# Designs tried in a protein design run: peptides against a protein of PDB entry 6JX3. Part 84

Target 1, 85 residues: chain A of PDB entry 6JX3
Amino acid sequence: AEFRLRPEISVAQTDYGMVLLDGRSGEYWQLNDTAALIVQRLLDGHSPADVAQFLTSEYEVERTDAERDIAALVTSLKENGMALP

## One batch from the design tools (peptide; made by RFdiffusion4, then SolubleMPNN)

Design b2_p28_7_s3
Fold by OpenDDE base, seed 4:
Structure b2_p28_7_s3 (fold): chain B 85 residues (1-85), chain A 28 residues (1-28)
Amino acid sequence: as target 1 above (85 residues)
Amino acid sequence: KRPLSSELSVEPLEVVGGRYSRIGLLGR
């Protein structure tokens, strides 16, 4: 399934990194560099499998760990109301 | 404590990143 942000979520680049802002609640989340990179690639249309391959080629991380981290991040984004289910 | 005027939350969303040491340049 396609990864998408909820329509009320806006993305901003700040001096401290990527931020996701909920225009309804006013809540926002600052993403660290790794999380931002994953989100950006997912939004560009890459699959989680594509992203896992990318992470293992770029970082000192095992494939299974990358896959688990991506899945956990996606789950968190959905649970916190940032991404569509 | 949250502001009285709204349901406001400011939180860092982070992947536990100790293992994400860069070994290449494709991500930047």
Scores: peptide ipSAE 0.050, ipTM 0.535, DockQ to the pose 0.049
Fold by OpenDDE base, seed 3:
Structure b2_p28_7_s3 (fold): chain B 85 residues (1-85), chain A 28 residues (1-28)
Amino acid sequence: as target 1 above (85 residues)
Amino acid sequence: KRPLSSELSVEPLEVVGGRYSRIGLLGR
């Protein structure tokens, strides 16, 4: 399924990193740089498989670890109300 | 290839967070 943020979520770049902000509740996630990279690529239309391939090509990370990290991040964003299920 | 850990950011430290983020409430 396509990765999408919930409609009330805004994306901002800050001095501290990428922030996802719920405009209604004020709840936010400040993503670390790796998470921001993953989210940005997913929002650009890359599949999780695409992103895993990208991570393994650019960083010292195994494919299995990359896949697990992406899946865990996506799950967390959905569970925390930032991304649509 | 770069170490993935070099891309980590842990600030701000006052906010609860896990591996990928810090979580907070604006104005709360």
Scores: peptide ipSAE 0.037, ipTM 0.566, DockQ to the pose 0.374
Fold by OpenDDE base, seed 1:
Structure b2_p28_7_s3 (fold): chain B 85 residues (1-85), chain A 28 residues (1-28)
Amino acid sequence: as target 1 above (85 residues)
Amino acid sequence: KRPLSSELSVEPLEVVGGRYSRIGLLGR
């Protein structure tokens, strides 16, 4: 399935990092560097499997851990109303 | 290879204009 943000969510690059902003409520979420990298790659059309491979190549992480981290992040983004189910 | 970023903060921070939450990897 295609990873997509909800229509009310905008992405901003700030001095403090990548931020997801709900334009209606004013609530926002700052992504740490790794989360931002994952979200950016998913939005660019890479699959979770693609991202896991990327993470194991660039970071000190095992494939299984990378897959779990990506799945957990995607779940959090959906549950917090940032990404479409 | 590089280390991963810090763990996810699930506790919201009250700020002017609403709530702020930090999103990232759990347990890292």
Scores: peptide ipSAE 0.022, ipTM 0.507, DockQ to the pose 0.199
Fold by OpenDDE base, seed 5:
Formats: C-alpha cells, structure tokens, sequence
Structure b2_p28_7_s3 (fold): chain B 85 residues (1-85), chain A 28 residues (1-28)
C-alpha cells in the first residue's frame, strides 16, 4: 500500500534535523537521520521491502531488524497522526 | 557500512510553544 502523509502535515528541514509539523495543532515530531531516510524513501515510492534492502546494504543492520524497525516506524507515524492509514 | 541513528520516542516532550516527539529506531 502507498505511504502518504496526512494533508495537515508539513515537512521541514531544521537545524535539529527533519521535522514533521501538524499545521492544525502546532505539534511537531523530529526524525533522526535514519528515520528521515526511511520516510523520504517511502514518500518517493519505495516499498518497505525496498527500504529494508537498502538499509542492509548501507548500514550495520540485519534484514529482519530493518524490516521490524520500518514496520514500527510506519505504525508510529500512523498512530501519531502523521501518516494516513 | 554505517551505524543506524537511534532513539524512538512516541511520547511527546513539552516545550515552549507546543509538543515535541523524537522519532527514530530503537535498540541500535
């Protein structure tokens, strides 16, 4: 399924890193470098499986751990109102 | 290969002007 941010969420690059801002509530979430990379790849149209393969090729992570981390991140983004279900 | 950046916090932190959460990968 396609990964998409909710329409009220904007993306900004800050001195602290990538930030997702809720334009309605004013709440924001900071993504660390790895999370930002994952989100960017998903928004570019790569599947979670694609991203897991990418992570294992570039970073010190096992495939199963990468898959679990991506799934957990996506779940968190949905539950916190950043991404569409 | 490089290490992954970690830190996943779903609970918001209270800051002046709103709520802040830090999202990343736990356990790395």
Amino acid sequence: as target 1 above (85 residues)
Amino acid sequence: KRPLSSELSVEPLEVVGGRYSRIGLLGR
Scores: peptide ipSAE 0.024, ipTM 0.516, DockQ to the pose 0.190; fails the geometry check

Design b2_p28_7_s4
Fold by OpenDDE base, seed 2:
Structure b2_p28_7_s4 (fold): chain B 85 residues (1-85), chain A 28 residues (1-28)
Amino acid sequence: as target 1 above (85 residues)
Amino acid sequence: KRPLSSELSVEPLEVVGGRYSRIGRLGA
């Protein structure tokens, strides 16, 4: 299924990195660089598998770890109301 | 899209771990 942010969520950049803003509550969530990269790739239409492959080619990380990190992040974003289920 | 002010308070959402050291680069 397609990864997608909730409609009330907007993306912005700050001096500290990528931020997800809940336009209704005013809550801000700052992503670290790795999380931002994952989210950006997913929003660009890459599958989690694509992103995992990308991470292993770009960073010193094992495939299994990349897959786990992506899955955990996606779950967190959904649970925290950033991404659609 | 213009950046948000660095004065904004944000709640951290992070992937834990320091294992994501860059070993290459795609593109320029």
Scores: peptide ipSAE 0.038, ipTM 0.525, DockQ to the pose 0.060
Fold by OpenDDE base, seed 4:
Structure b2_p28_7_s4 (fold): chain B 85 residues (1-85), chain A 28 residues (1-28)
Amino acid sequence: as target 1 above (85 residues)
Amino acid sequence: KRPLSSELSVEPLEVVGGRYSRIGRLGA
């Protein structure tokens, strides 16, 4: 399934990084630079496998670690109401 | 600066281990 934000979620760029804002609850989450990069690529249509390949090419990280981090982030975004199941 | 209302609930969402260390872009 494609990665998508929930319709009530908006994206904002701040001095401190990317923020995801829930327009209903008013809750928002600030992403660190790595998380923001992952989210941006997923939203652009890249698969988790694509993103893992990207991370290992750009950052000092093992492939398996990148895969786990991406999966964990996606799960977190869904659990926190930011992304659609 | 903080661009969002102080009335909003703020929580950090981070990848485990924080930011990755950059080793350089391909071709650079």
Scores: peptide ipSAE 0.037, ipTM 0.543, DockQ to the pose 0.053
Fold by OpenDDE base, seed 1:
Structure b2_p28_7_s4 (fold): chain B 85 residues (1-85), chain A 28 residues (1-28)
Amino acid sequence: as target 1 above (85 residues)
Amino acid sequence: KRPLSSELSVEPLEVVGGRYSRIGRLGA
């Protein structure tokens, strides 16, 4: 399924990193650089499997760890109201 | 290969005027 942010969520690039803002509640989430990289690639249409391959190619991380981290991030984004289910 | 910039996790923070949630932990 396509990874998409909820319509009320805006993306902002700040001096401190990528921020996701809920325009209605005012709550916001700061993404660390690795999370931001994953989200950007997912929004660009890459699958979690694609992103895992990318991470293992570019960074010192094992495939299993990359897969687990991506899955956990996607779950978190959905559960915290940032991404559509 | 480069290390990951930081570990992934969710950590909510209470701040004046609202809620700040961190995706990722401090430090790699």
Scores: peptide ipSAE 0.025, ipTM 0.530, DockQ to the pose 0.197
Fold by OpenDDE base, seed 5:
Structure b2_p28_7_s4 (fold): chain B 85 residues (1-85), chain A 28 residues (1-28)
Amino acid sequence: as target 1 above (85 residues)
Amino acid sequence: KRPLSSELSVEPLEVVGGRYSRIGRLGA
């Protein structure tokens, strides 16, 4: 249930935003500010439900939309080999 | 409440130029 990056993935903060680097394949992905915020909170130990509540409290977004986008992001990160299943 | 820095989207991570982007690969 805990969101975790794969061991080969490193996080870097750049002038362009958060970057996830696969040290084995050499692939790296840039996250925009909203995606980075979600990932940062998940890595800090917040659940997807915690993050959805945070988003609806701080930003103009509906709860259902926040939940769906968090789920989609997590799924994408897993499918692209950045997060553990 | 503040706006999100970008619109929430269900675009796949691999879509270059979308919400999430592959920006490079270590040189070989």
Scores: peptide ipSAE 0.030, ipTM 0.569, DockQ to the pose 0.266

Design b2_p28_8_s1 (from b2_p28_8, 8 letters changed)
Fold by OpenDDE base, seed 2:
Structure b2_p28_8_s1 (fold): chain B 85 residues (1-85), chain A 28 residues (1-28)
Amino acid sequence: as target 1 above (85 residues)
Amino acid sequence: KKPYVRPSITRITDPALRAEVLAVFAAQ
């Protein structure tokens, strides 16, 4: 399934990294660099498997750890109302 | 390869930081 942000979510690039704004609640969420890279690639249409391959090629991380971290991030984004289920 | 840092998201609650970020969104 395609990864998508909820329609009320806006994105900005700040000096503190990528930030998501929930236009309904008014809450702001800061992503660290790794989370921002993952979200950007998912939004560009890459699968979680593609992103895991990217992470293992660029960073000192094992495939299983990358997959776990991606899954956890996606779950968090959905649970906090930022990504569509 | 670069050092790996696990992904994280953090709700921004600091009033000053919220104000700075709001300004960025307002300028879009």
Scores: peptide ipSAE 0.687, ipTM 0.911, DockQ to the pose 0.927
Fold by OpenDDE base, seed 1:
Structure b2_p28_8_s1 (fold): chain B 85 residues (1-85), chain A 28 residues (1-28)
Amino acid sequence: as target 1 above (85 residues)
Amino acid sequence: KKPYVRPSITRITDPALRAEVLAVFAAQ
């Protein structure tokens, strides 16, 4: 399914990296560079498989590790109320 | 290839950092 942020989530680029704000709870979440890159590509319509391929082509990471890390990030974003199920 | 850093997300709890980030959102 398409990766999407929840309607109440806003995005900003800060000196501390990409930040997501939950407008209802007031919680802020800081993403490191890798997480921001993954989120950006997913929001652009790339599949997790596409992102894994991208990571392995650009970074010193094995495919299985990239896939695991992407899946874990997506799960965290959903569980913490940032991404739609 | 570039060095790989695992993705991470961190809840911001520091009051000063929260204020700074809020200002960024308010300025959008």
Scores: peptide ipSAE 0.687, ipTM 0.911, DockQ to the pose 0.910
Fold by OpenDDE base, seed 4:
Structure b2_p28_8_s1 (fold): chain B 85 residues (1-85), chain A 28 residues (1-28)
Amino acid sequence: as target 1 above (85 residues)
Amino acid sequence: KKPYVRPSITRITDPALRAEVLAVFAAQ
């Protein structure tokens, strides 16, 4: 399924990295570099499998670990109301 | 290959940092 942010979520690139704003709650969420990379690729239409392949090609991470980390991030984004189910 | 850092998201609670980030969003 397509990865999408909820309509009330805004994105900004800041001096502190990628930040998401929930326009309803007023909460701000800072993403580290890896999380930002994953989110950007997902928003561009890449699948989690595509992202895992990218990570294993560029970084010292095993495929299974990359897949688990991507899944955990996506779950967190959904649970914190940033991404659509 | 580059060192790998696990992905993380962190809620911003510091008032000063929140104000700085708000200004960025307001300028969009």
Scores: peptide ipSAE 0.690, ipTM 0.913, DockQ to the pose 0.914
Fold by OpenDDE base, seed 3:
Structure b2_p28_8_s1 (fold): chain B 85 residues (1-85), chain A 28 residues (1-28)
Amino acid sequence: as target 1 above (85 residues)
Amino acid sequence: KKPYVRPSITRITDPALRAEVLAVFAAQ
């Protein structure tokens, strides 16, 4: 399934990093640089496997750790109502 | 390769920071 943000979610690039606004709850969520990078690539159509390969090629991280971190982030975004299931 | 920092998301609760971020969204 395609990774997508929920319809009520807006995105902004700020001096504090990428921020997501939930238009229904009024809550703001700040993403650190790594989370923003992962979300951007997923929204561009890359698979979690693609993102893991990218992370291990560019950063000092093992494949297993990258895969776990991507999966945990996606789960958090879905559970907090930012991404579609 | 660059140093790796684990991904994180944080709910913004500080009123001043919320106001600043609101202004950014309003300017879009």
Scores: peptide ipSAE 0.689, ipTM 0.912, DockQ to the pose 0.920

Design b2_p28_8_s2 (from b2_p28_8, 8 letters changed)
Fold by OpenDDE base, seed 1:
Structure b2_p28_8_s2 (fold): chain B 85 residues (1-85), chain A 28 residues (1-28)
Amino acid sequence: as target 1 above (85 residues)
Amino acid sequence: KRPYVRPSITRITDPELRAEVLAVFAAQ
């Protein structure tokens, strides 16, 4: 399924990296560089498999580790109400 | 290949940092 942020979520680029604002709760979430990269590619329409391939080609990470990290991030974003299920 | 850092998300609770980030969103 398509990865999408919830409509109440806003995105900004800050000196501290990508930040998400939940307009309903008023909470701010900071993403590190890797998380921001993953989110950006998913929002662009790349599949988790595509992102894993990208990570392994550019970074010192094994495929299984990349897949696990992507899945964990997506789960966190959904559970914290930032991404649609 | 570049060094890999695992992805992370962190809730911002520091009042000063929250104010700085709010200013960025308000300027959009």
Scores: peptide ipSAE 0.687, ipTM 0.911, DockQ to the pose 0.919
Fold by OpenDDE base, seed 5:
Structure b2_p28_8_s2 (fold): chain B 85 residues (1-85), chain A 28 residues (1-28)
Amino acid sequence: as target 1 above (85 residues)
Amino acid sequence: KRPYVRPSITRITDPELRAEVLAVFAAQ
């Protein structure tokens, strides 16, 4: 399934990292560098499997851990109303 | 390979940081 942010979500690049603004709730969510990297690649059309491969090639992380972390992040983004189901 | 940091998302509640971030969005 295609990863998409909800229409009310705005994105900004800040000195503190990527931030998402929910225009309806007024809440701001800060993403660390890893989360931002994952979101950027998903928005560019890469699959979770693609992202996991990228992470394991660039970082000291095992494939299973990368896959779990990607899935958990996506779930959090959906549950907190940032990403579409 | 680079050290790995697990992904995290954090709700921003600090009023000064919220104001700084709002200014960034407003300047887009």
Scores: peptide ipSAE 0.690, ipTM 0.913, DockQ to the pose 0.923
Fold by OpenDDE base, seed 2:
Structure b2_p28_8_s2 (fold): chain B 85 residues (1-85), chain A 28 residues (1-28)
Amino acid sequence: as target 1 above (85 residues)
Amino acid sequence: KRPYVRPSITRITDPELRAEVLAVFAAQ
């Protein structure tokens, strides 16, 4: 399934990293570098498996850990109303 | 390979930081 942000979500690149704005609630969410990287790749159409492979190739992380971290991030984004189910 | 930092998202509550970020969005 395609990863998509909700239509009310805006994205900005800031000096503090990627930030998402919920236009309905007015809340801002700051992503750290890893989260921003994951979100960008997912939005570009890469699967979670693709992203996990990318992370393990570029960073000191095991595949299982990368997969868990990606899944947890996606869940958080959905639960906080940033990403579509 | 580079050091790995687990992904995180944080709700911005600091009023000054919120104002700075708002300015970035407004300038888009």
Scores: peptide ipSAE 0.684, ipTM 0.909, DockQ to the pose 0.924
Fold by OpenDDE base, seed 3:
Structure b2_p28_8_s2 (fold): chain B 85 residues (1-85), chain A 28 residues (1-28)
Amino acid sequence: as target 1 above (85 residues)
Amino acid sequence: KRPYVRPSITRITDPELRAEVLAVFAAQ
């Protein structure tokens, strides 16, 4: 249930936004602002439900859409080797 | 409320951008 990055993943804030580096593969992943926001909150210990509530409170998005977007992002991060299963 | 943009992640493949980003990480 805990969202965690893999140990080989590094994070940086760049002029191009938040970027994740896989230190083993050498792959870099650019996050847009929404993805960065979600990742930061998850890393801070907020649940996906917490993040969805935050998004719906601050942005023009419905709860269901927020939940789906968060889930899809988490899946992508796991599938691309950035987040632990 | 603020405009909402769906979250996205994109693999960086441009050599120049990769080099610039590498420099940022190397400076950490």
Scores: peptide ipSAE 0.689, ipTM 0.912, DockQ to the pose 0.909

Design b2_p28_8_s3 (from b2_p28_8, 8 letters changed)
Fold by OpenDDE base, seed 1:
Structure b2_p28_8_s3 (fold): chain B 85 residues (1-85), chain A 28 residues (1-28)
Amino acid sequence: as target 1 above (85 residues)
Amino acid sequence: KKPYVRPSITRITDPELLAEVLAVFAAQ
């Protein structure tokens, strides 16, 4: 299924990077540049495999590590109530 | 290729940073 943020989540670009606001809890979450890049591409409709390919082509990272990092990020976003399951 | 930094998400708790980020969202 497509990656989507939960309805209560808002996004902003700040001087400190991408930030997500959970409107229900009032919690703010800061994403580093890599996390923001991954989230942006997923929201644009790219698959995790697409994102992994992109990362390995642009960055000094092995495919397995990229895949693991993407999966871990997605899991965190879902478990923290930011992304839909 | 560019140096790779692992992705991270961090809950913001610093009061000054929180105030600045709040202002950004309020201005949307």
Scores: peptide ipSAE 0.700, ipTM 0.919, DockQ to the pose 0.935
Fold by OpenDDE base, seed 3:
Structure b2_p28_8_s3 (fold): chain B 85 residues (1-85), chain A 28 residues (1-28)
Amino acid sequence: as target 1 above (85 residues)
Amino acid sequence: KKPYVRPSITRITDPELLAEVLAVFAAQ
């Protein structure tokens, strides 16, 4: 299934980085640069494998570590109610 | 290649930061 944010989630670009607002709870979540980059690419339709390839091509990270970090981030976003299951 | 930083998400709880971020969303 495609990666999608829940309908109640709003996005803003701030001086503090990408921020997500949960319109139901009123909670705000700050993403660091790496998390924002991953989320942006997933929302644009890239697969986790695409994102891992992108990270390893641009950053000092091994493929296995990139894949683990992407999976962990996606899990966190789903568990925190920001992304659809 | 650039230095790699692990991805992170953090719930914002600082009142001043919350006020600033709220203002950004309100201005959209």
Scores: peptide ipSAE 0.701, ipTM 0.919, DockQ to the pose 0.925
Fold by OpenDDE base, seed 2:
Structure b2_p28_8_s3 (fold): chain B 85 residues (1-85), chain A 28 residues (1-28)
Amino acid sequence: as target 1 above (85 residues)
Amino acid sequence: KKPYVRPSITRITDPELLAEVLAVFAAQ
């Protein structure tokens, strides 16, 4: 399934990295560089597997760890009401 | 390869950071 943000979520690029605004709650969420990179690639249509391959190619991380971290991030975004199920 | 940092998301509560981020969104 395609990764998408919920309609009420807005995105901004800041000096502190990517930030998400929930327009209904008014809450702001800061993504660190890795999370922002993952989200950007998912939004661009890359699969979690694609993102994992990208991470292992660019960073000192094993495939299994990358996959686990991507899955955990996606779960968090859905649970926090930022990404569509 | 670059050092790897695990992904994280954090709700912003620091008032100064909030003010700066709010300004960025308002300017969009």
Scores: peptide ipSAE 0.701, ipTM 0.919, DockQ to the pose 0.929
Fold by OpenDDE base, seed 4:
Structure b2_p28_8_s3 (fold): chain B 85 residues (1-85), chain A 28 residues (1-28)
Amino acid sequence: as target 1 above (85 residues)
Amino acid sequence: KKPYVRPSITRITDPELLAEVLAVFAAQ
């Protein structure tokens, strides 16, 4: 399914990387470079499989590990109330 | 290929960093 952020989530590019603001809680979340890359590609409409292929082509990571890390990140974003189910 | 770092998300709690990030969002 389509990856989307919740309506109350704002995004900013900062000197410290991508940051998400939850407008309801007031909490700010910093993404490291890998997480930001994954989120950006998902928001652009790429599938998790597309992202995994991209990661394995550019980085020293196995396909299985990339897929697991993408899935874990998506789960984390949903659990922290940032991404829609 | 580039070194791989596992993805991570971290809640910002440092007051100085928080103030700087707040300013970025306020300027949007």
Scores: peptide ipSAE 0.701, ipTM 0.919, DockQ to the pose 0.928

Design b2_p28_8_s4 (from b2_p28_8 with K6R E10T K17L M22L E26A E27A M28Q)
Fold by OpenDDE base, seed 1:
Structure b2_p28_8_s4 (fold): chain B 85 residues (1-85), chain A 28 residues (1-28)
Amino acid sequence: as target 1 above (85 residues)
Amino acid sequence: KKPYVRPSITRITDPELRAEVLAVFAAQ
């Protein structure tokens, strides 16, 4: 399924990195650079597998670790109401 | 290859940081 943010989520680029605003709760979530990169690629239509391949090609990370980290991030975004299930 | 940092998300609770971020969203 396509990775999508919930309609009430807004995105901004700040001096502190990418930030997501939940328009319902009023909560702000700061993403570090790696999380922002992953989210941007997923929103662009890349699969988690694509993103894992990208990470292993550009960064000092093993495929298994990249896959785990991507999955954990996606789960967190869904559980915290930022991404659609 | 570049050093790898695991992805993280952090809820912003500091009032001053929240105010700064709010201003960014309001200016969009």
Scores: peptide ipSAE 0.684, ipTM 0.909, DockQ to the pose 0.920
Fold by OpenDDE base, seed 3:
Formats: C-alpha cells, sequence, structure tokens
Structure b2_p28_8_s4 (fold): chain B 85 residues (1-85), chain A 28 residues (1-28)
C-alpha cells in the first residue's frame, strides 16, 4: 500500500527541521534530516526499496541498514498516529 | 558519499518551541 499521512497531520518546514502536527492531539513531531528525506520520498510515491537504493547511493550506509532504518521510521510514524496503516 | 545519520523523530514538548512551531503552522 502507498505511504500516506493521516488526514489530521499537517507538515511544515521550520528552522528546527521538518515538523509534523497532529491537529487532533496537538502533538508536534520533529524529524531529523534523514527522516525528512525518507518521508518526502515516500510521499512522492517512491517505494521503501527506492528509498533504500537512494540512501546507499548518496550516504555511507549499507543496504540492509538503510532498509531497517526506513522500516523502523515507518513503524514509528504509524504507531504515533502520523501515518495510515 | 555523505556521512549517514539514522532517521529520528522527536516529540516536541518545550512550551516555547511548541508556540513557535504553532505560529508557523498558523501562518500556512
Amino acid sequence: as target 1 above (85 residues)
Amino acid sequence: KKPYVRPSITRITDPELRAEVLAVFAAQ
């Protein structure tokens, strides 16, 4: 399934990095640069595999580590109510 | 290749920072 944010989630670029706001709970979540990069690419329609390939091409990271980190981030976003299941 | 930093998300709890970020969203 496609990666999507929940309808109540808003996105902003701030001096503190990318931030997600849950409009219902009022919670704010700051993403570091890597997380922001991953989220943006997923929202743009790239698959986790695409993102992993991108990361290994641009950064000092192994494919398996990239895949793990992407999966963990997606899980966190879903568990914290930011992304749809 | 660039140095790699693992992805992270952090809940913002500082009241001053929350207020600043709220203003950013309100201005969208």
Scores: peptide ipSAE 0.687, ipTM 0.910, DockQ to the pose 0.907
Fold by OpenDDE base, seed 4:
Structure b2_p28_8_s4 (fold): chain B 85 residues (1-85), chain A 28 residues (1-28)
Amino acid sequence: as target 1 above (85 residues)
Amino acid sequence: KKPYVRPSITRITDPELRAEVLAVFAAQ
């Protein structure tokens, strides 16, 4: 299934990094650099497997850890109402 | 390879930071 943000979520690039605004709640969420990178690649149509391969190629991280962190981030985005199920 | 930092998301609660970010969204 494709990764998508909920329609009420807006995205901004700020001096503090990527920020998501929930238009319904008025809450703002700041993503660190790694989270922003993962989200951007997923939104571009890359699979979690693609992203894990990218992370292990560019960063000091093992494949299993990358896969875990991607899955945890996606779950968090869904649970906090930012990403569609 | 570059140092790896685990991904994180953080709710912005600081009123000054919220105001600054609001201005960015309002300007879009």
Scores: peptide ipSAE 0.687, ipTM 0.911, DockQ to the pose 0.928
Fold by OpenDDE base, seed 2:
Structure b2_p28_8_s4 (fold): chain B 85 residues (1-85), chain A 28 residues (1-28)
Amino acid sequence: as target 1 above (85 residues)
Amino acid sequence: KKPYVRPSITRITDPELRAEVLAVFAAQ
C-alpha cells in the first residue's frame, strides 16, 4: 500500500532535522536522520522492502533489523496521526 | 558502510524549540 501523510500534516526541514506539524492539533514531531531518510523514500514511492535494501546497502545494519525498524516507524507514524492507515 | 542509528520520532515540547520550528513553517 502507498505510504502517505495525512492531509493536515506539514513537513519542514530545520536545523534540527525533518519536522512534521499536525495542523489540527498543533503538535510537532522531530525525526532523526534515519527516520527522515525512511519517510522521504517512502513518500517518493519506494516500498518498505526497497528502503530496507537501501539501508543495508548504505549502513551497518542487517536486513531483519532494518525491516523491523521501518515497520515500527510506520506504525508509530500511523498511531500518532501523521500517516494514513 | 555508515554507522546505523535506529529511526526515532520525538514530540517537541520545549517552548523555545517549538517557537523556532513554528517560524520555519511560517516562512514556507
Scores: peptide ipSAE 0.684, ipTM 0.909, DockQ to the pose 0.933

